# Ledger of designs, part 60: peptides against a protein of PDB entry 7UQJ

Target 1, 160 residues: chain A of PDB entry 7UQJ
Amino acid sequence: PELYQNFNITPPRGVLFHGPPGTGKTLMARALAASCSSDERKITFFMRKGADILSKWVGEAERQLRLLFEEAKKHQPSIIFFDEIDGLAPVRSSKQEQIHASIVSTLLALMDGMDNRGQVIVIGATNRPDAVDPALRRPGRFDREFYFPLPDVKARFKIL

## One batch from the design tools (peptide; aimed at target 1 G59)

Design b2_p18_7_s1 (made by RFdiffusion4, then SolubleMPNN; from b2_p18_7, 14 letters changed)
Fold by OpenDDE base, seed 2:
Structure b2_p18_7_s1 (fold): chain B 160 residues (1-160), chain C 160 residues (1-160), chain D 160 residues (1-160), chain A 18 residues (1-18)
Amino acid sequence: as target 1 above (160 residues)
Amino acid sequence: as target 1 above (160 residues)
Amino acid sequence: as target 1 above (160 residues)
Amino acid sequence: SSSIFLPSEEIRKKELEL
């Protein structure tokens, strides 16, 4: 809430953080949570790894996603951070269509079901934005993207 | 401590972290504190917000700064982190000259009064380095600056 | 360089960054590389993921490690960053002893072979410090460790 | 005011122009 208000930017329902490994995507999500949290307004931060949701909860992944969004709504203002979201909702390739289609449709429905006034922000982090289902990158979902460049040694030289 | 000795760089008394809001300045300061702390050598981390020092302690801000530096020296090795330091030491503009001039001169004296052997590091974070009094950015004070870029789309194009 | 000299800490040959996922380990390593680079002294930053070295180079992992350290020495001052180092050098458990033993012994030899004057710093990042071979955590190797706490609202209060 | 938040579609268009 607070970071978005400071920029007069309407908070997206979802933000995709993408860039090479170790560009600080997960760090930025946590820093955003910390920066939006005041003494008066504590933000609850929920973190899940995309691959862990698929691997630990085969057949229950949809239920675990629902519970996560319900808990986030109950503890608003809140941030849901999906690390490695490309592991949760890969682009629909022919071989694994059914399992991924159900999880993706559940995540889509949960993101679409968030009212515009919801104090729940969803952040997805990936090294491969092109490996994330395009349906998740549409308006009302992960409709804003932040690229995390490599902090090139060269970028430092211009900012001194 | 360790990464810096390998490069034979003289330690600044103060470091200015600057860049747009939400670029991780406060998080970096905390992580630097954690990174300098070993099992054998605990670092004490002091955090203050620049606007809070001005607003909570009108007429006592100078005393609170002195107490902060004394406590940091007592608990050395230590880091003093000023978040939003542009709120504490704005560039001397005509309207608020007297109150800001006293606080700035106190902070200058405290930073200048640190012996080169002092195990107290001062980190200032700001979104507006140009809003910080240039006297604080001189050698022996905040004489090193770290820019926290936006993960700007423009920085992306030169780093691939 | 500068923050670390203030604390009179002897530079480790290796630094272990550990803590929960998304605590900023990889970002800190990059920021340290940035922070040590001046206009006069460019630092070369090498990044590898531990699991990628094992998976992409089965039987060549030792050669790839040697080449990495040689290149880092050639481009000194340099930082070698191993992200997810627990994926490269897991604790020697009974079942996978031979392949991991060779990679670990190669990494040990490369770290031990760095002269104390070497302008090469090795940073390992992990979510599981206890999953890293204890031989890598000994003096002259990853002999300094930095915990990256969750920026839990609760952990913030204990460092005041 | 360049919004820090670029729409996914505008980012993709710029990436395809490279």
Scores: peptide ipSAE 0.000, ipTM 0.198, DockQ to the pose 0.029
OpenDDE base, seeds 1, 3, 4, 5: peptide ipSAE 0.000, 0.000, 0.000, 0.000; ipTM 0.224, 0.202, 0.259, 0.221; seed 1 fails the geometry check

Design b2_p18_7_s2 (made by RFdiffusion4, then SolubleMPNN; from b2_p18_7, 14 letters changed)
Fold by OpenDDE base, seed 4:
Structure b2_p18_7_s2 (fold): chain B 160 residues (1-160), chain C 160 residues (1-160), chain D 160 residues (1-160), chain A 18 residues (1-18)
Amino acid sequence: as target 1 above (160 residues)
Amino acid sequence: as target 1 above (160 residues)
Amino acid sequence: as target 1 above (160 residues)
Amino acid sequence: MSSIILPSEEIEKELLEL
């Protein structure tokens, strides 16, 4: 918070964790939520899976996103973690345009509507950063990106 | 492999990683694959997501499973990692019986058809072990289970 | 055990998992413990956090270590996992010398006192291998080290 | 595009500074 005010930098509202599956993106998001939680300041951690929002809430996905952000705002400080965000906001491809476009638009509006003073951090995790709508990757949204490579398999457990 | 031969222990054909989401199940599977890979003996790591097999391959899921196991057998030593295996082989509930029963049956047959001498390890990851068909959790299948607790958030990194 | 006898290699009494936080060290230790457990041979897994031993047991830490090793020996085969072992056995720095020196000395003695035939494996995890007393990293102690690299976070900062 | 490899600690620090 304070650092961003001093630099006139819009605090990143969202962080994109990207990298191959099983690189610890979800683990890191939890660890961060955990590390940021003190006894004096419990961080509320909201987890949603992108595919689950689409599959469970066909037609209600927008409302569920709104409710999620409202609840996160109510329980500040909070982290909203979207696992597999590429499932929630895929790159606008022609064939399923309306539903995806509306969900993307809603998510964009929710991220844009977060006050820079809000203690809500949004973390998106994806295995396919290029499958995430570029509009989500703009300043004021998922404007920070962290790459999670495969653990370099050079953890040579030489079990000799 | 060799360790199991020497001990007359039937090598577990399958390992179930279970625990809350973001506990690093997938990371562990990769780390294990990595650790078992030497310069002389590269382990081939196959990753599939249970929900993806069902959603992408409606009616072809059985064939895709067969192909996966054949390919894993061809590229021995290998690890087959099923992320969200509860999505592939849910507990047999009455209403969607035929497709799920066939996928479960195919997976059972593939696991049962693995030679005890085979260098194919199957790892299933789930957040819901009780949502996995108990038939998969029997000896010769996912006969080993590993619980991944939430990282106890009290990793007090006192940066002094 | 048996593998080490055949190769005339002193079985590692301890394994040091080192690497940045969130690299899955603790997770790996649990998975290894679990992988080594068979239906016929349940491995008892003891977990302690280095900082917890120091903070909870001021003046009793030595006794708690002794009890832990005795209990691990009683419940063989067993794994003792020290998370944040750098918190238990920091490099001897001048200001808190006596208590740390005694805990280090006790841990050294306990590791040295383990029979090479004992089925007790000690795993230490640290984010700071250089913060672990080098005496613990000698043969017959934490004589095997496994590096857990960060996911090589190629954060593509597009500096516009 | 310079890929900066940030230690998890720096990521954690940056996210804690958020």
Scores: peptide ipSAE 0.009, ipTM 0.293, DockQ to the pose 0.030
OpenDDE base, seeds 1, 2, 3, 5: peptide ipSAE 0.006, 0.000, 0.000, 0.000; ipTM 0.229, 0.349, 0.350, 0.417; seeds 1, 2, 3, 5 fail the geometry check

Design b2_p18_7_s3 (made by RFdiffusion4, then SolubleMPNN; from b2_p18_7, 13 letters changed)
Fold by OpenDDE base, seed 5:
Structure b2_p18_7_s3 (fold): chain B 160 residues (1-160), chain C 160 residues (1-160), chain D 160 residues (1-160), chain A 18 residues (1-18)
Amino acid sequence: as target 1 above (160 residues)
Amino acid sequence: as target 1 above (160 residues)
Amino acid sequence: as target 1 above (160 residues)
Amino acid sequence: SSSIVEASEENRKRLLAL
């Protein structure tokens, strides 16, 4: 409840943080996790990098995703943060389709299978939202998107 | 001047931002670039990813580094930000030594060859400072290190 | 109001961000300033480094602090961020006591003199909260403290 | 800095408007 209110997120909705590299996507996710954590209510923050899930766990990526979601559910309230989620769930291109398709399908099933009563938030970060499989951007998944724009050099924050 | 004062950096010293993923290393580099940029004095921000310099420019990485430093010098005041610099300059391991050694040697030479009068700052970001070649961490190169650990905001910031 | 709600801070309460170097304290302060600034309501973000206030303004530090708080009040809603506040307000040690004591006394008076109606937030950042004068950590001053821990490499951030 | 701040705010407002 408080976590979702603090994010203003209706569970189990995923949040896509998108924007150029170094716009604070991962930092914001961590900051949000931290700001929602108290001595009484610890938020468990799980961070994974999309490319690492694919590369470090070739053939076990699906199992690792399942374990991650189970561990997040077990340690709720929790945040699962996928950095570079475009690395996990690229738009289907012909040559690498099966491994990516199975991981995407697993992630979709895990997001769709999240009980609305669970205090688990999923945050995906990408520099290229259009490189993320549109299936992950549908309602009930990463259905809320936050653009992290560059510091426009012109924005006169008078940091006086 | 202001840029270097804001960093407390004596030019041409490189700055290593190190800390876990998503602690805002890249964001801080961009923030600093933006905060030091005015309408009268635009700071040109060059961002490159270490792994991308190696992977996208196989055989041209040295040339691309030279061009990057020349372009940064041409567009001074400027910041060169290397994200994941551990990808460019890993600690020498036997099997990939030649390609990495040449790129490291080129980066070392480029940093050593920066005139103290140039308004070019080099910021390297890494999640693993110990994975960066110690030669890059010597005086006159990345001789200032800023750790970027996680925000644990125990803050009940009602992030409204 | 919104600023203080967004921070969950009752004005004029200062916030101490503490944690290892680069914990995102400065970045969080900036991100918070950001997060409270709309097109309709620009938050003015003032950043000062504690050591710089002492070193750059020897003999004028008190005046500069007063001017900073006046300017922040004039440009409210505003955030005053003191990076490395332990440099401004060290725990009283015998050799530098008078200058530090006067600056600390000035900062205390400025924080105590903030009207609850003012939309000025003061954020102090330090790597060493125990090096900050306890007088600054009392109720009505930096009475909220936020730890910024390291990401444990094992991805079990118990953000406790 | 300004626009990281504004961007972080627009993001935060968006995060908060979530």
Scores: peptide ipSAE 0.008, ipTM 0.395, DockQ to the pose 0.041; fails the geometry check
OpenDDE base, seeds 1, 2, 3, 4: peptide ipSAE 0.006, 0.000, 0.008, 0.007; ipTM 0.310, 0.375, 0.397, 0.362; seeds 1, 2, 3, 4 fail the geometry check

Design b2_p18_7_s4 (made by RFdiffusion4, then SolubleMPNN; from b2_p18_7, 13 letters changed)
Fold by OpenDDE base, seed 4:
Order: structure tokens, then C-alpha cells, then sequence
Structure b2_p18_7_s4 (fold): chain B 160 residues (1-160), chain C 160 residues (1-160), chain D 160 residues (1-160), chain A 18 residues (1-18)
């Protein structure tokens, strides 16, 4: 918060952390939360894993997303962190379109429904930013992206 | 910047990142700098290692610290990152008290001399927060602390 | 080892992570360990700091290195991570040649003594790859290198 | 010594991990 006050930057509703696995996306999200937390004003951190929402909440994923955003708003200032967000909101043209379409539409609506004054930040992390529905990467949603480079392993990690 | 604007939180002059080695403290500091940087408003990131200041600038450490803070103020908004800050400002009761006392006193004075309106944030990283002089951990200095847990690598890191 | 078995990549005996301080070398090593770890197959992660081996194990550094490699082999699949490896194995022509020569020779022998079938990966991290003995950077040792770029913080890193 | 509540611990305590 404090650094952002000094910079007069409009708070992104959503930040997409993307980069190879283990580049510290989740760690960064937690540290951002901590750096923004004060003794007087604690940030509530909500974490969900995209695959977990699909697997654990089959048929209730949309409801659970709504509840998550409501709880985040109730406990503002807050951060909602979606780890592996490509597992929750894959590209609409994916073979799982029928399973994910309603979830994606719900998440879009929830992101759009946040006012710019809300103290709720959404952080999505993915190893596959191109597997995230492009509609989520538009202004007012995940409109800021942070690439977590693999540390430049000049080693040809041909991770084939 | 953006998150801090929303939270009306008084910018901490100093944040202490602490936790086991390799938990991403330095990476986090850099990512905080990046996340707070915009195309219009770039954050200048200054990095120093505590042991390097002692070893490379023997007899000039105090002067180099003053210059660092002046440069950071000149290039605000800025972050000063001290990696291994316990190497620069060990506990005063340490056997190296005579070598470090003037450095610690200088750093204290520099931290105290920052106005609350300054766009200079100081981040100290350490594996040993209890080895940092307690005077540096007071309000107006490193008055916020962030613990970097070992990522719960379900791998039994038997660090033998 | 496991990651390399899955990728049909000849396991590098050693990978050198190099780049500016705080680019996430240690975090990446841990994340690689985590990503290669399964519930069925846990990777054991051994971490040593080069300077710590010199300072804490004066006169026993060679023995401690041997024990480390033996333990890593016993607990395979494993990763040995040397943080600040330039502190352990500086260039042979360095002023500390007499102090480091036996340590370097021991590390070379240990790297050479690893069979290609061993599930032991060695990761060395350094800010100064050119300060690492070139003999360690040969095939069969640290034969793969990974450069950790500074995250392109469009911030003017005036690293003064 | 103000007991600096590590914001990370509080975040963990308030992490509604369902």
C-alpha cells in the first residue's frame, strides 16, 4: 500500500504472475501481502489453487468463487491469490470448455464487479500465461503481468 | 505503489525480510521494486551486501552508507536493499563491536533522518533477525518484519 | 535425477547458477528440488554455503565435502546446493590458493567420482562465475550454466 | 521492543485455506 500511495498508480484489480514453475510466484504473492500489512491494517490473504477448485468443488466452483470474493471484500484489505490459475480458467477453446465456461464467466463477472476503490487485489499465478483465457488479461482484470523469469539458466535446460 | 495507495498505510521506512537461506528474500525485494515500477514512474533499486560494505569499504563504510542514502533520495522513488544486513549491522554486543559500532550508528542516523514523505524504502534481508542490532528493528527503522518461511517443500529437506 | 530421467536428458553432474545477487538462484534450486519431488519419490536437498565451509570447517573442509557427497548418494535422489560456490572453490590463481587448493581438488575429485547413473545433482550458485575455478566448469562437473538475469526491472539499476 | 507482529504470520493465520 505505502509504496503505491507514493506512486499515484491506479491499483490493478488483478496481477498475473507468470513464469516457469518454482520461480517464486506464490512466494512473491505472500510477500506482497506481508509488505502491505501493518500492525493497524492487516491484509487478509486468500489462496486457492485452480485445480483444487475444479476437483474439490465440482458443481459448486462458481458458488465458491462468489463466496471467496465476498469474503475478500468483507475482510478488506485483502489479496486473493489463485495459484495455477490456468487450471481454473483455461482458454475457452480448450477441450474442457464445457466444464470451465461457467467458471470462467463467473470469474470474469467477479473481476468486473470489483470497484476501483475496493481494497481487494487478485493475484493469479500461472506457468502458462497463454493458457489463461485472454478475457481475464484485459484492463480491469489481470491487466498487469509480472514475468518471473527462470533465472537465465544459460544451460539449455531443454526441458523437453 | 498501487496497493499502498489503496490501504492508506504509512510507508514503512524499513522492512526486514528474514527467514532461512534461499527463501527468496532478495528475489522478493526485486519483485516488489518491479511491481511498484511503472513505465512512467520507475523505482530505482540499490543493492548492497552487508559483508561487502565491511570488506570492500573498510574505513569508508560510513561514508558509503551516507552516499547510498543520498543517491537513493536523489533517485526517488527508490528501494535500498541490504542483503545479509546482519553482516553490516551485527548486534552491538558482538565481539566485533568496535568495528561495527560506527557503521551501526551511521545506519541508525540515516534511517532516522528519512522523512516520512520520502519515497525511499529500505529493505534489509537476513537469515538471522536476532543477529541484527535491536535498535535497527525499532519504529521508524526496520519497523516491519516479513518472515520468509521455507517453502513447504513436502520434500523432507533434512538439511543435515 | 528424477527430472533428468523423465526428460531423457543426460543428467548434468553439476549445474552452475550464476547471475547478480538476489536473482533467485537459491530459490530456484529449492524449487527445482520441489518440482522434482513426488509423494512417492522425495528429493533430499543438501545446502552448503561456500564461505561457511571455509570458516566453520577449517582443516576439515575436505572431509566434510566427502561426507556431504556420501550422504547425498545414500539419500538419492538428491541435490547438493552450494551457495556462493566461488567462496569454496575460487580461481586457483587467487591469493588464497594455498587455503583453497586442497578443497578445490577434493571437489573436482568428488564431481568426477559421481557416476552418470547416480541420482545426485550438484547445483552451484555464484554471483561471480568467472571467480569459480574453470576446472569446475568442465564437462562432467558444472558443465551446465544458468544465468539468472536481474529481472528486467525497468528501474535504472544504477548498481553503483 | 515493539513485538513486531510478523505480517506473514498474521497472513497465514488469516489465510482462509478452505
Amino acid sequence: as target 1 above (160 residues)
Amino acid sequence: as target 1 above (160 residues)
Amino acid sequence: as target 1 above (160 residues)
Amino acid sequence: MSSIVEPSEEIRRRELAE
Scores: peptide ipSAE 0.000, ipTM 0.245, DockQ to the pose 0.071
OpenDDE base, seeds 1, 2, 3, 5: peptide ipSAE 0.000, 0.000, 0.000, 0.000; ipTM 0.189, 0.198, 0.204, 0.222; seeds 1, 2, 3, 5 fail the geometry check

Design b2_p18_8 (made by RFdiffusion4; failed a check: too like the target's own chain)
Pose (drawn by RFdiffusion4):
Structure b2_p18_8 (pose): chain A 160 residues (1-160), chain B 160 residues (1-160), chain C 160 residues (1-160), chain P 18 residues (1-18)
Amino acid sequence: as target 1 above (160 residues)
Amino acid sequence: as target 1 above (160 residues)
Amino acid sequence: as target 1 above (160 residues)
Amino acid sequence: KGADILSKREAAPREAAL
């Protein structure tokens, strides 16, 4: 941590996995979760699938998001993987409902808001990156974007 | 206050930060929240978002807004910051649930019934200005609209 | 009434001020209420809003609306003004609450219960006219309309 | 009248449309 405090830099804590289906996005997230449970320093893995937080009560989806990010603050070494994040956080439109734009606005305020989120890495895997809200694709929340392509010749050989 | 009585004008008590993502809106609100807590006279910063207002009970979200504005009047030199305010206050629509139009109406009534001395300042950052209700964006509610643009060369040099 | 009842032209049961925001609709009702700064028993003015009638309870909103109308009948020549009548009377649908729908179901029955010798006029204001419920715009209700547009050049010169 | 029928009680909770 002194190497990052040597400068006035904060580490990148957000990655957006994107590419075609079957290219290794969930596999890479699975390997990262299995590696986080075997290096004897507790990196807590939080798995979230799509719109797991959707509820029929008003304000319960934003409450579940706030609880997920808070429980992430309770244990500092924690990770949040959002599988199929284009279903949880679509581009905010006036035509669609307010529960969607309200989830996106809560996710924006919880990733880079007024309060610091802690040592929480946030990973989102998507097949449709342009269905993710563009305010979620900037540094401070999903700094990096890993494009997982269809494998080339050498990579197919290696996979086989 | 005599300058604002000599000319028959009321000081603006509302600001709407708007601009592209990552341009300085939450940063300015964080710098103003740190400047509220340093000096010989104290300004109270009230931070809010859509999650700690929206409730599942009838008449509880507007009661939380009223408690916020009454508590800010009690601590009278005050700032109220609503981040991602288009999620909290969308454009009123009949094709939406009634709780969002009821939040917008309660917010319009509470802003039209403030102290009328410049004691409670209300600051909102929407990232998108068209999504916020046009009744909130008229002078009397959010008087000033600060456009935080993408920086030009001199500004990028100063930021770097 | 000695003059206007000679010709049998009935006064309107419901007059609707509608227009863009900031066009002076609340000023016209405030100026008519300052024309109620006159002696008693003539042009009693009631200033209500799309809020501060609707409550947590199930009967106080409709009981209070029936009482407001009864106090309006008690002082015979009287005016009831509903500022932000889309807050009190939104569009009834299946995303609508039950307490607003019953407020509309009582306001309609109270406007049809108003006699033909027109001594209570109900003026209502809105910035979004096609968001008020369609039933109050039917004949025998809010049927005469006043459009308040943005000012032209001479009007802006007089305002300045 | 509908207002004379309705008693004082708390309103039902709100639900989000899915």

Design b2_p18_8_s1 (made by RFdiffusion4, then SolubleMPNN; from b2_p18_8, 9 letters changed)
Fold by OpenDDE base, seed 4:
Structure b2_p18_8_s1 (fold): chain B 160 residues (1-160), chain C 160 residues (1-160), chain D 160 residues (1-160), chain A 18 residues (1-18)
Amino acid sequence: as target 1 above (160 residues)
Amino acid sequence: as target 1 above (160 residues)
Amino acid sequence: as target 1 above (160 residues)
Amino acid sequence: SLADQLERRERPPLEAVL
């Protein structure tokens, strides 16, 4: 938030972290949350897995998304991190995904309804950026994308 | 287990690992499991995600918790690790969470029923210590808390 | 794939990664996916959590497994990674797990139906190799097992 | 067990299996 204000840049409503799984997308979202927390301004970090929103709440997922965004707005500055966002917002390819389409529609509306001046950043992480509904990847939603390459084999042997 | 016996310290019934997600809480719980395993004493490591207990076992979660604690007792010395324990034991704020309240009540009873001399340690990991039922954070339950700070950006670029 | 062809080794239909949780099983499966990707041959990486297949798809899990294997076959060379495969294929110990038994039976049939010449590798990761149905651990299924030891405390403090 | 140690030595490094 403050970083974007200092640069006079409209904070992106959403940032998409994409790349092979285990490239540290979740770790990066979480460090951004902490590195943006000063002693004076604790950033509230909300994490949800895309899949868990669907599984817990068939018919209630839209309400839980609304509640999440309301809670994030109430606890500004905040980061909403969706891990595996492709699980929440798969590409609208199958006719039977009316539930998914409704949830995606709700997420789109929530992202569109975010005040650009709000200190709420949404981070989506996916292993499959092609599996994310293109409507989420438009300006005013997840308009910034960061590729997380696999650490080179040599960098990886330092983590193993 | 042996470490606590050697120090004549009553082993905590539970340890709460809290901190930003991806700070290695799960990794540390698993380190402790291995570093406490000698060639002579293999520690049995049980892992459950809080949310998975709720989702898999609607109406059976209490029984599965009992079975988990019985299995852990049977396979002493053991560590029960609850990842995302706030998913299992959210703060009792909403009236409609009778299911959650029952599961939390069962977990409380299981932790209270653990013999302090048992070689069973319960580790809860959460990103939101404020979202964990305060009843779990009392003496004789999760009575020790460890904060996991985010690795500094520099430490993190070694993991990425 | 090419490595196995070069060595005239029948590619294992499945590899079981087992070991204490957070030993990098998921990280390794993802390393393999990338290190096997050359600029000329991108390996498609499919990841599913065992538990998520059960919870999302009660009554549809068998179909989703079939679709996953069909998609993996369509996008060869590919890796199917099952994280927490014990959640998908628990040991057939309880009478009430007819659903689990059906899903396991479907997974067995899918693994048996894979052409050994196909560029599809299945990697299962578990923390509890004893909790995986022994039928999955037979030749022609998960016939190779890799133990992931906990990184020594010293190696671990480099990741923390 | 000694068997588990032997089995670990006989298994090619993950890199050689990949």
Scores: peptide ipSAE 0.000, ipTM 0.163, DockQ to the pose 0.025
OpenDDE base, seeds 1, 2, 3, 5: peptide ipSAE 0.000, 0.000, 0.000, 0.000; ipTM 0.225, 0.256, 0.282, 0.173; seeds 1, 2, 3, 5 fail the geometry check

Design b2_p18_8_s2 (made by RFdiffusion4, then SolubleMPNN; from b2_p18_8, 11 letters changed)
Fold by OpenDDE base, seed 3:
Structure b2_p18_8_s2 (fold): chain B 160 residues (1-160), chain C 160 residues (1-160), chain D 160 residues (1-160), chain A 18 residues (1-18)
Amino acid sequence: as target 1 above (160 residues)
Amino acid sequence: as target 1 above (160 residues)
Amino acid sequence: as target 1 above (160 residues)
Amino acid sequence: SRADALERAPRPPLEASL
């Protein structure tokens, strides 16, 4: 919010970076964190990977999300970057619904519970925006989306 | 300006991204454009390549620059990204001075003519900051510079 | 090999990209794939995520690794990029040893079994090189490492 | 192959991505 209060922009509670893999979504999230930091205002950058939260914290994923948001709030202004958010909050596919549903519900609640006055921005990165639960892509959550195009092969060839 | 007024940062009229090729300069510019865009405030991202302006617009480069800045002003908030700006505004080397001098002079005038209240940011990217005319690197122009370090030279050289 | 035959460099069977998240590891792997591709010689780029192999292929991870290497060999010259390789081959931590040990052992065997004449390069990316099994970091495997430094915070701080 | 399919995925116009 205050990061964006300056912009007179309603702080997106979340921003979805989407695009082909290696289009610099993670690099950008860090760049934003670095760039919105000043000598007077360091932004704390938290990075988590969707699949790491699922795989490392089986049964604790909800708690780890809560702790992450609490820590981000404690160290505000902060950015929470979820790399591979499609791994954390897959579209509710019928066969593994319950565990994913609870994690999604927790993330929804955490994003919904973010004070519009708080200085916590959530950035999700995915290669598959359609694999992210549409509930996360609603207003007040990841309500802004950024497509990271493949740098045109011709553009990459000239940079190299 | 307003993009940065909100940060209490005097809007750089220009930002120079410099560093070795493939360090993500172009990617960063695109993603800054993306990230500063909102549903309420889309940032229009203009990308031009310095060498493309010289090579494609021989004799029209000045007009193309003017049109670019006018279009950027019309579609503000906007980012003008010059990839390979060293190709557009080389250091005044004696043998091709006149054509480069006019393009540089036009770019200088366009950057100087940007209202501090306008929401147009110019980002130049180069692999050779020392090949950019120092006049462009002065206050009120590309007065901020960002080094994109090589991922450790030892790193790149071993991959190659 | 032939990718590196031109450089008279013994092809690393594997290259580890390490560094803070968002330092462009994935982008670089793709850029290398793109840049080493020519009109005459397309490089097939395979991307897998360590954590996705663990989470999606529980019990089939070994088979999926074998299939990946077979497909890469079939489509040589090729790059296998493991993003978040620390999620695939974590340091042997006592509590989940067996499943990780088999996957690590399979990956070790696949990397060791790569013909030095084959045009398959394996790139692992991690934010935590010390979280990767040291056995993978030995000669004949990920024997080359590339640190992706954070683009200097001071550099990024001037952009925003 | 899935790799070829990723190369052939229709690149949305750069303009539509912003």
Scores: peptide ipSAE 0.000, ipTM 0.193, DockQ to the pose 0.052
OpenDDE base, seeds 1, 2, 4, 5: peptide ipSAE 0.000, 0.000, 0.000, 0.000; ipTM 0.304, 0.201, 0.197, 0.204; seeds 1, 2, 4 fail the geometry check

